# Peptides against a protein of PDB entry 4ASU, part 76

Target 1, 270 residues: chain A of PDB entry 4ASU
Amino acid sequence: ATLKDITRRLKSIKNIQKITKSMKMVAAAKYARAERELKPARVYGVGSLALYEKADIKTPEDKKKHLIIGVSSDRGLCGAIHSSVAKQMKSEAANLAAAGKEVKIIGVGDKIRSILHRTHSDQFLVTFKEVGRRPPTFGDASVIALELLNSGYEFDEGSIIFNRFRSVISYKTEEKPIFSLDTISSAESMSIYDDIDADVLRNYQEYSLANIIYYSLKESTTSEQSARMTAMDNASKNASEMIDKLTLTFNRTRQAVITKELIEIISGAA
Target 2, 83 residues: chain B of PDB entry 4ASU
Amino acid sequence: FTFASPTQVFFNSANVRQVDVPTQTGAFGILAAHVPTLQVLRPGLVVVHAEDGTTSKYFVSSGSVTVNADSSVQLLAEEAVTL

## One batch from the design tools (peptide; aimed at target 1 F128)

Design b2_p26_8_s4 (made by RFdiffusion4, then SolubleMPNN; from b2_p26_8, 13 letters changed)
Fold by OpenDDE base, seed 3:
Structure b2_p26_8_s4 (fold): chain B 270 residues (1-270), chain C 83 residues (1-83), chain A 26 residues (1-26)
Amino acid sequence: as target 1 above (270 residues)
Amino acid sequence: as target 2 above (83 residues)
Amino acid sequence: EPIVLRGSKEDVEELLKKLAERLAAE
């Protein structure tokens, strides 16, 4: 490589490093906000799931329609955030199919569709785009819930798959249950609950769905921003190492060129 | 007893004496060992009676309330403010 | 080829991805 080539590469890597550092800072700011907003969202979301955990709602074996909601975003450069969700979605879909269930998929964020479209295009009901540019709101979750309920797909049970935030360096892909109104209404475990009006139960279920979606979005966002921050930090460090290596190469090459020129001058071969 | 909105937590697994909630079917008080029930909130006043006799008031918009067999209660409001 | 940071946000992201891949392979 000529001195000019090395210099050009150095300049390019330095510029990229500036960008990765900038992206790290942006991700860090978004992460800090997301983490703060996740605290109440987690209490709220876990509270909404309490009924399903305590009532141990089960779907009868004869019921065949299952819905999978995968939660991620539209944005890349965040490590394994999207692939982890997609992997679990694939596994769940395969298991359900093997059990003779009908599976439909909803993607929250365009990245889910990008990963699964080739293999699971026929199973997709809808994909929600423009996810991840702004922090998710309860209004956003409500819109998703409403769209799902109005989709015309009468699922019996479902699952929402998302990355739960653990720490700045750790997340875990998890699954939470979603139940249809019919499944809840017919569940034997619900018999212990006092006479519940059908309209009340319907409204309750709508809130529950919105709550769970909101919770999943908040967990996903926090995990994503943390992962992006880490990824950009690693990229910046790797770029720094490459700069150091190229600088050494540049210095060695420069010395060699100088030596060659001196020899040519001394020998009169020029 | 858990009482939260999407953006704020008021009570998290707390022990309370009584919670008065506004529901679509009417306002009712949740006491210790209340029968399991599900209700939907209407806009109105929530009153929390603590064991020490302290009373806290909140205005809520919409949401849900769950009373479980284990006496746990989840009050989840879309919007809530301390009054 | 030198990575030139020109173009849309998407172009920049693609370039960053390529850089990350190169750095991981080394």
Scores: peptide ipSAE 0.032, ipTM 0.809, DockQ to the pose 0.014
OpenDDE base, seeds 1, 2, 4, 5: peptide ipSAE 0.023, 0.086, 0.021, 0.072; ipTM 0.826, 0.862, 0.816, 0.840; seeds 2, 5 fail the geometry check

## One batch from the design tools (peptide; aimed at target 1 F128)

Design b2_p27_1 (made by RFdiffusion4)
Pose (drawn by RFdiffusion4):
Structure b2_p27_1 (pose): chain A 181 residues (1-270 with 5 gaps), chain B 83 residues (1-83), chain P 27 residues (1-27)
Amino acid sequence: ATLKDITRRLKSIKNIQKITKSMKMVAAAKYARAERELKPARVYGVGLIIGVSSDRGLCGAIHSSVAIIGVGDKIRSILTFKEVGRRPPTFGDASVIALELSIIFNRFRSVISYKTEYSLANIIYYSLKESTTSEQSARMTAMDNASKNASEMIDKLTLTFNRTRQAVITKELIEIISGAA
Amino acid sequence: as target 2 above (83 residues)
Amino acid sequence: ITATEEQLEEFREAVAEAYEERQEREE
């Protein structure tokens, strides 16, 4: 309730809001990279339960929608392939998955809507390229919603700060008048 | 005729005369009228004879060539670079 | 996940061997 507590809390939630907004544009830039590389990947990959995701969270209902194998460390987290999503998926990554060894992944449509031999590794590559495009755009909205929630939280606390600031001024003033009187 | 690597796409549904292709057993020149076959590639060159008579030369490390029941061919390699 | 040149060579060899086994079975 003290001004010091409110000033500390404002700076704390402003830091979260700046970071979440900073990841909205990052997901927007990385999604633009992912879609530019999805066009040649879709024309490349055309011709057992495999779950395709990533280690990196904060992407909304992507890991929860997909429901030994399992690519993406967050899919084993419910009940394996690790270190994906930090860097764009290469064909070599799809090759290692095939080397260690009917498939579930998130297909890219737009920014809002989604759906859940040598040829076998091409399907894994097709899923990896589709998944990261899907993971990034979903994260663009997840951090946009988080930036909205943190801003509403700052507005509520600013009103508290103004009430407390007024209450401190009047209290100091009363202590002066009474001390005089 | 479709020719693509994971990185870039060279031809998108040609519309081409013939394509020389490296295969595990020697080499195969795929004409417009060729038998339906499924083949796997080896380290070798790919020569693309354009419809206007011109030539295109690329290199292929590995992959697959697929010619369907119709007059359609899809050639895909892991890496294809010039030169 | 990291991919080495050696692992790619092993994958190419595995694909070539699977193709040879398929040709033998078709014969």

Design b2_p27_1_s1 (made by RFdiffusion4, then SolubleMPNN; from b2_p27_1, 12 letters changed)
Fold by OpenDDE base, seed 1:
Structure b2_p27_1_s1 (fold): chain B 270 residues (1-270), chain C 83 residues (1-83), chain A 27 residues (1-27)
Amino acid sequence: as target 1 above (270 residues)
Amino acid sequence: as target 2 above (83 residues)
Amino acid sequence: ITATEEQLAAFRAAVAAAAAAAQAAAA
């Protein structure tokens, strides 16, 4: 490689390092906000799930319609965030199909569709786009819940799949159940709750769905920003190492050129 | 007893004496060890009676309240403010 | 400040180029 080639490569990598460092700082700011907003959202979301966990709602085996909601975003450069969700969605869909269930998919964020469109296009009901530019609000979750309920797809049970935030360096893809009104109303375990009006139960189910979606969005957003920050940090470190290696190569090549020129001068072979 | 909105937590696994909630059927007082119930909230006043005798008041919008068999209570409001 | 799609594309291309260059230097 010529000195000129090495210099061009060095300049390119230094520019990349500047970009990755800037993106790291942006991701860090978004992460800090997301983590703060996740604290109450987690208490709220876990509170909404408490009934379903404690009531141990079971779906009859003869019920075949299952809904999978995958939660991610439209934005890349966040490591395995999207692929992890998609992988679990694929696994769940395959397991349910093997059990003779009908599976439909909702994608929250365009990246899920991008990964699954070739293999699962026929199973998609809807994909929600424009996810991840702004922090998700309860209003956003309510819109998603409403669209699901109005889709006309009469699911019996479903799974919401999202990345749960653990720490700045760790997330875990998790699944939480969602239930139809019919499944909740027919559950034997719900009999212990006195005088539940059908209208009350419907309203509760709709509200609970929005709550769970909101919770999943907040977990996903925090995980994504953290993962992006880590990815940009790693990219910056890799760029630094490459700069060091190329700088050494440049210095060695320069010395070799000088040595060759000196030998030519001494030998009189101008 | 847990009381939260999407953006704020007021109580997290706290012990309380009584919680008065605005339900669609009227005001309902939830005592310690109340029978399991599920209700939806209407806009109105929530009053939390702590074990030490302290009373706290909140205004809530829509939401839900659940009392489970283990005496745990989840009060979830779309919007809530301290009064 | 959201990175523009162009900035993201340029970044992806740059990361890919850096990865390719790292592989070429290891070889």
Scores: peptide ipSAE 0.021, ipTM 0.817, DockQ to the pose 0.011
OpenDDE base, seeds 2, 3, 4, 5: peptide ipSAE 0.009, 0.024, 0.018, 0.017; ipTM 0.817, 0.827, 0.811, 0.811; seeds 2, 3, 5 fail the geometry check

Design b2_p27_1_s2 (made by RFdiffusion4, then SolubleMPNN; from b2_p27_1, 11 letters changed)
Fold by OpenDDE base, seed 3:
Structure b2_p27_1_s2 (fold): chain B 270 residues (1-270), chain C 83 residues (1-83), chain A 27 residues (1-27)
Amino acid sequence: as target 1 above (270 residues)
Amino acid sequence: as target 2 above (83 residues)
Amino acid sequence: IEATEEQRKEFREKVAEAARERAAAAA
């Protein structure tokens, strides 16, 4: 490679490194906010799930309609965040299909659809776009919940799949249950709950769904920003190593060119 | 007893004597060993009575309250403020 | 019934507000 070629490549990699460093800083700021906002959201969301854990709500085997909600975002460059959710969605969809269930999918974030479109396009009800540009709010979760409830799809049971935040270096893809109003109202384990009005139960379920979606969005966002920060840090380090290697190559090549020119001058082979 | 909004936690697995909640069917007091129930909150006053006799007041918007068989309670308000 | 209607109204209003905020942020 000529000195000019090496110089051009060095300039390009240095520019990439500047971009990745900038993205790391942006991700770090978003992570710090997300982690702070996740603390109350986790208490709130886990509280919303307590009923389902304690009541041990079971869906009868004759009920066949299942909904999978995958929670991610529209934004790339965050390691395995999207592929992890998609992998678990595929596994669950396959297991449910093998059990004779009808499976429909909702994607929160465009990346879920991008990964699953070829293999599961017929199972998608809706994809929510414009996810991940700003921190999710309870209002955002309420919009998603309302759209789901008004979709006309009468599911019996569902699953929400998202990345739970563990630490700055760790997340885990998890699943939480979603139940229809009919499934909850007919569950034998709910018999211990006295004098529940049907309208009250419906409203309760609307809040429950919004609460769980909100919780999942907060976990997902925190996991994503942490993963992006790590990915951009790794990219910046890799760029630094490449700059060092190319700089050494440049210096060696420059010395060789000078030596060649000197030999040509001395030999009279102009 | 857990009492939280999406953005703030007031109580997390705390032991309390009594919680008064405003529900759509009427205000009721949740005591120890209250029968399991599900209710939806109306805008109004929540009063938490601690074991030490301290009382705390909150204004809540909409939300839900769950009383489980194990006497655990989840009060989840969309919005809540200390009074 | 009245409390239920009011609560539903409030929920719908919050959803509508959130939708408007999202649309404004996307523009």
Scores: peptide ipSAE 0.035, ipTM 0.838, DockQ to the pose 0.037
OpenDDE base, seeds 1, 2, 4, 5: peptide ipSAE 0.025, 0.029, 0.023, 0.025; ipTM 0.856, 0.859, 0.853, 0.833; seeds 1, 2, 4, 5 fail the geometry check

Design b2_p27_1_s3 (made by RFdiffusion4, then SolubleMPNN; from b2_p27_1, 11 letters changed)
Fold by OpenDDE base, seed 3:
Structure b2_p27_1_s3 (fold): chain B 270 residues (1-270), chain C 83 residues (1-83), chain A 27 residues (1-27)
Amino acid sequence: as target 1 above (270 residues)
Amino acid sequence: as target 2 above (83 residues)
Amino acid sequence: IEATEEQLEEFRARVAAAAAARQAAAA
């Protein structure tokens, strides 16, 4: 490589490093906010799931309609965030199909659709786009819940799949159950709950769905920003290492050029 | 007893004597060992009576309240503010 | 999130109701 080629490469990598450092800082700011907002959201969301855990709601085996909600975003450059969710969605869909269940999918974020559309296009009910530009709100969750309830797909049971935040360096893809109004109303374990009005139960279920979706969005966002921050940090480090290597190559090449020029002068071959 | 909104936690697995909640069917007082029930909140006043006799008041918007068989309670309001 | 105008209106109404509740509490 000529000195000019090496210089051009150095300039290019330095520019990439500037971009990745900037992106890291942006991700760090978003992560810090997301983590703060996740604390109450987790209490709120886990509180909403408490009923399902305590009541041990079971879907009868004869009921075959299952819904999968995958939670992610539209934005890339965040490591395995999207692929992790998609992988678990595929696994769950395959397991349910093997059990003779009908499976439909809702994607939160365009990346889920991008990954699964080729293999599962017929199973998609709806995909929500423009996810991840701003922090998710309870209103956003309510819109998703409303769309689900108005989809016309009368599911019996569902699964919401998302990345749960563990730490700045760790997330885990998890699944939480979603139940239809009919499944909750008919569950034997619900008999212990006294004189629940049908309208009350419907409203309760709507809130429950919105609550769980909101929780999942907050977990997903925090995990994503953390993963992006890590990815950009790694990219910046890799760029730094490449700069060091190219700088050494530049110095060696420069010395070789000088030596060649000196030899040409001494030999009179110039 | 857990009481939270999407953005704020007021109580997290706390022991309380009584919680008064505004529901669509009327105001309910949730006591220790209350029968399991599900209710939906209407906008109104929540009053939490602590075991030490202290009382705290909150205004809530819509939401849900769950009383479980194990006497655990989840009060989840879309919006809530301390009074 | 892509939502219909109707969904947005319903959402705005809910937000407004929540805001009104907050104002009533402050009052």
Scores: peptide ipSAE 0.037, ipTM 0.856, DockQ to the pose 0.143
OpenDDE base, seeds 1, 2, 4, 5: peptide ipSAE 0.054, 0.071, 0.027, 0.026; ipTM 0.867, 0.881, 0.852, 0.861; seeds 1, 2, 4 fail the geometry check

Design b2_p27_1_s4 (made by RFdiffusion4, then SolubleMPNN; from b2_p27_1, 13 letters changed)
Fold by OpenDDE base, seed 1:
Structure b2_p27_1_s4 (fold): chain B 270 residues (1-270), chain C 83 residues (1-83), chain A 27 residues (1-27)
Amino acid sequence: as target 1 above (270 residues)
Amino acid sequence: as target 2 above (83 residues)
Amino acid sequence: IEATEEQREEFRRKVAEEARRAAEAAA
């Protein structure tokens, strides 16, 4: 490579490094906010799931309709955030299909669709886009919940799959159950609850679904921002190492050129 | 007893004596060992009676309340403010 | 976060198709 080529490459990598450093700082700021907002959201969301954990709601074997809601975003450059969710969705879909269940998929965030479209296009009902530009609100979750509930699609049981935040360097893809009104109302374990009016139960389920979706969005957002921060840091470090290597190459090449020129001068060939 | 909104936690697995909640079917008090039930909140006043006799008041917009068989209670309001 | 009209239409179409299939199978 000529000195000119090396210099051009150095300039390009230095520019990439500047971009990745800037993106790291932006991700760090968003992460800090997301982590603060996750604290109450987690208490709220876990509280909403308490019923399902305590009641141990089971779907009868003859019920076959299963809904998978995958939660991520539209934004890339965040490591394995999207692929981890998609991988678990695929695994869950395959397991359910093997059990004779009918599986349908809803994607929250366009990246899920991008990954699964080729293999699971027939199972996709809808994908919600424009996820990840702003922090998710309870209103956003309510919109998703209402869209599902008012769609006319009847399911018996479902799974919401999302990345749960553990730390700045760790997240875990998890699954939480969602149940239809009919499944809850018919569950034997619900018999211990006092006579609940059907309208009350319907409204309760609307809140429950919105609550769980909101929780999943907050966990996902926090995980995504932390992962992006890490990814951009790694990219910046990799760029730095490459700059160092190329700089050494440049220096060696320059010395070789000088040596060649000196030899030509001494030999009288110049 | 857990009482939270999406943005704020008021009680997290706390022990309380009584919680008065506004529901669509009417206001009722949740006592220790209350029978399991599910209710939907209407806009109104929540009153939390702590074991030490302290009373806290909140206004809630909507949401749900769950009383489980293990006496755990989840009060989840869409919006809530301290009064 | 909102579904676009196109997304809603696609969703409704998919739901309707599934409902039709279910009805045909019951039938």
Scores: peptide ipSAE 0.028, ipTM 0.855, DockQ to the pose 0.174
OpenDDE base, seeds 2, 3, 4, 5: peptide ipSAE 0.000, 0.005, 0.000, 0.024; ipTM 0.797, 0.806, 0.807, 0.845; seed 2 fails the geometry check

Design b2_p27_2 (made by RFdiffusion4)
Pose (drawn by RFdiffusion4):
Structure b2_p27_2 (pose): chain A 181 residues (1-270 with 5 gaps), chain B 83 residues (1-83), chain P 27 residues (1-27)
Amino acid sequence: ATLKDITRRLKSIKNIQKITKSMKMVAAAKYARAERELKPARVYGVGLIIGVSSDRGLCGAIHSSVAIIGVGDKIRSILTFKEVGRRPPTFGDASVIALELSIIFNRFRSVISYKTEYSLANIIYYSLKESTTSEQSARMTAMDNASKNASEMIDKLTLTFNRTRQAVITKELIEIISGAA
Amino acid sequence: as target 2 above (83 residues)
Amino acid sequence: SAAAKAAIAAARAALEAAAAKALAARA
């Protein structure tokens, strides 16, 4: 309730809001990179339960929608392949998955809407390239919603700060008048 | 005729005369009228004879060539670079 | 067939070579 507590809390939530907004544009830039590389990947990959995701969270209902194998560390987290999503998926990553050894992944439509031999590694590559495009755009919205929630929280606290600031001024003033009187 | 690597796409549904292709057993020159077959590639060159008579030379490390029941061929390699 | 087996073996060897390159890139 003290001004010091409110000023500390404002700076704390402002830091979260700046970071979440900073990841909205990052997901927007990485999604633009992912869709640019999805066009040649879609024309390349055309011709047992496999779950395709990533280690990196903060992407909304992507890991929860998909429901030994399992690519993406966050899919084993419910009940394996690790270290994906930090860097764009290469064909070599799809090759290692095929080397160690009917498939579930998120197919890219737009920014809002989604759906859940040598040829076998091409399907894994097709899923990896589709999944990261899906993972990034969903994260773009997830951090956009988080930036909205943190801004609403700052507005509520600013009103508290103005009430407390007024209450401190009047209290100090009363202590002066009474001390005089 | 479709030729693509994971990186870039060279031909998108040609519309081409013939394509020389490296295969595990020697080499195969796929004409417009060729039997439906499924083949796997080896380290070798790919020569693309354009419809206007011109030539295109690329290199292939590995992959697959697929010629369907119709007059359609899809050639895909892990890496294809010039030169 | 023998030719098919040889082709499948070559495909597997290519995948192994691609995986070795990915593992080296990871290091």

Design b2_p27_2_s1 (made by RFdiffusion4, then SolubleMPNN; from b2_p27_2, 14 letters changed)
Fold by OpenDDE base, seed 5:
Structure b2_p27_2_s1 (fold): chain B 270 residues (1-270), chain C 83 residues (1-83), chain A 27 residues (1-27)
Amino acid sequence: as target 1 above (270 residues)
Amino acid sequence: as target 2 above (83 residues)
Amino acid sequence: SAAEEAARRAAEEAIARQAERARAERA
């Protein structure tokens, strides 16, 4: 490689390093906000799931329609965030199909569609785009919930799959149940609840769905920003190491060129 | 007793004496060993009576309230403010 | 109080959103 080639490569890597450092800082700021906003969101979301955990709602085996909601975002450069969700979705879809269930998929964030399009395109009901540019709001979750409920797909049971935040360096892909209104209303375990008005139950379920979606978005966002921060840090370090190696190569090559030129001068003067 | 909005937590697994909630069917008081129920909140006043005799007041928008068989309560409001 | 006014406004906004949802479901 000529000195010019090495210099060009150095310049390119230095530019990449600048970008990755900048992205790290942006991700760090978003992470700090997301973590703060996750604290109440987790209490809220876990509170919404308490009914389903305590009532132990069972879907009859003869019920075949299952909905999978995968929660991620549109934005890349966040390590395995999207692939982890997609992997879990694929596993769940395969298990359900093997059990004779019909599976439909909703993607929250375009990355889910991008990963699953080739293998699961026919199972997608809808993909929500423009996820991850701004922190998710309860309004956003409500829109998703409403669109799902109005989709006309009469699922019996569903699974929402998202990355739960553990720490700045750790997340876990989790699954939480979603039940249809009909499944809840017909569940034997719900008999302990007093005579619940059908309209009340419908409204309750709408809130419950919005609540769990909101919670999942907050967990996902926090996990994503932390993972992006880590990924950009690693990319910046890798770029630094490459710069150091190339700089050494440049210096050695430069010395060799100088030595050659000196020999040519000495040999030509003789 | 858990009382939260998407953005704020007021109570997290706390023991309380009574919670008065505004529901679409009317306001009711949740006491210890209240029968399991599901309700939807209407905009109105929530009053939390603590075991120590203190009373806290909140205004809530829409949301849900769940009373479980184990006497756990989840009050989840879309918006809530302390009064 | 300012808190009551804020709560009232938030409630009104929430009601408006619910009404919009109910209209969208009926359409």
Scores: peptide ipSAE 0.033, ipTM 0.849, DockQ to the pose 0.076
OpenDDE base, seeds 1, 2, 3, 4: peptide ipSAE 0.012, 0.022, 0.032, 0.019; ipTM 0.802, 0.821, 0.844, 0.817

Design b2_p27_2_s2 (made by RFdiffusion4, then SolubleMPNN; from b2_p27_2, 16 letters changed)
Fold by OpenDDE base, seed 3:
Structure b2_p27_2_s2 (fold): chain B 270 residues (1-270), chain C 83 residues (1-83), chain A 27 residues (1-27)
Amino acid sequence: as target 1 above (270 residues)
Amino acid sequence: as target 2 above (83 residues)
Amino acid sequence: SAAQAAAAAASLEAIRRQAERARRERE
């Protein structure tokens, strides 16, 4: 490589490093906000799931319709965030199909669709786009819940799959249950909850669904921003190492060029 | 007793004496060992009676309340403010 | 290794292209 080629490469990598450092700072700011907003959202969301854990709601074996909601975003450059959710969705869909269940999929964020479209296109009901540009709100979750309830797909049970935030360096893909109104109303374990009006139960279930979706969006967003920050940090470090290597190569090449020119002068071959 | 909105936590696994909630069917008081129930909140006043005799008042917009068999209570409001 | 450097360079170039596209979409 000529000195000019090495210099051009060095300039290019230095520019990339500036971009990755800038993206790291943006991700860090978004992460700090997301983590702060996740604290109350987690209490709220876990509180909404408490009924299902305590009532031990079971779907009858004769019920065949299952809904999978995958939660991610539209944005790339966040490591394995999207692929982890998609992998678990695929595994769950395969297990349910093997058990003779009908499986339908909802994607929250375009990245899920981009990964699963080729293999699971016929199972997709809807994909929500424009996810991850702004922090998710309870209004956003309510819109998703309403769209699901109005989709005309009468599922018996479902699963919401998302990345739970653990720390700045760790997330875990998790699954939480979703139940239809009919499944809840017919569950034997719900008999302990006396005198529940059918309209009350319907409204309660609408809130529950919105709450769980909101919680999942907040966990996903925090995990994503953390993972993006880490990915951009790693990219910046890799760029630094490459700059160092190319700088050494430049110095060696420069010395070789000087030596060659000196030899040509001394030999009179120029 | 847990009382939260999407953006704020008021109580997290706290012990309380009584919680008065505004429901669509009417206001009722949740005492210790209340029978399991599910209710939907209407806009109105929530009153939390602590074990020490202190009372706290909140205005809620909408949401849900769950009383479980283990005496745990989840009050989840869409919006809530301290009064 | 040259292969790791090439893979890292390709990843960095992909990041650059995405960042430049995102910048142009904001302008």
Scores: peptide ipSAE 0.016, ipTM 0.822, DockQ to the pose 0.012
OpenDDE base, seeds 1, 2, 4, 5: peptide ipSAE 0.389, 0.387, 0.005, 0.014; ipTM 0.930, 0.932, 0.822, 0.830; seeds 1, 2 fail the geometry check

Design b2_p27_2_s3 (made by RFdiffusion4, then SolubleMPNN; from b2_p27_2, 10 letters changed; failed a check: too like the target's own chain)
Amino acid sequence: SAALAAALAASRAAIEAQAEKARAERE

Design b2_p27_2_s4 (made by RFdiffusion4, then SolubleMPNN; from b2_p27_2, 15 letters changed; failed a check: too like the target's own chain)
Amino acid sequence: SAALAAALENARRALREVAERARRERE

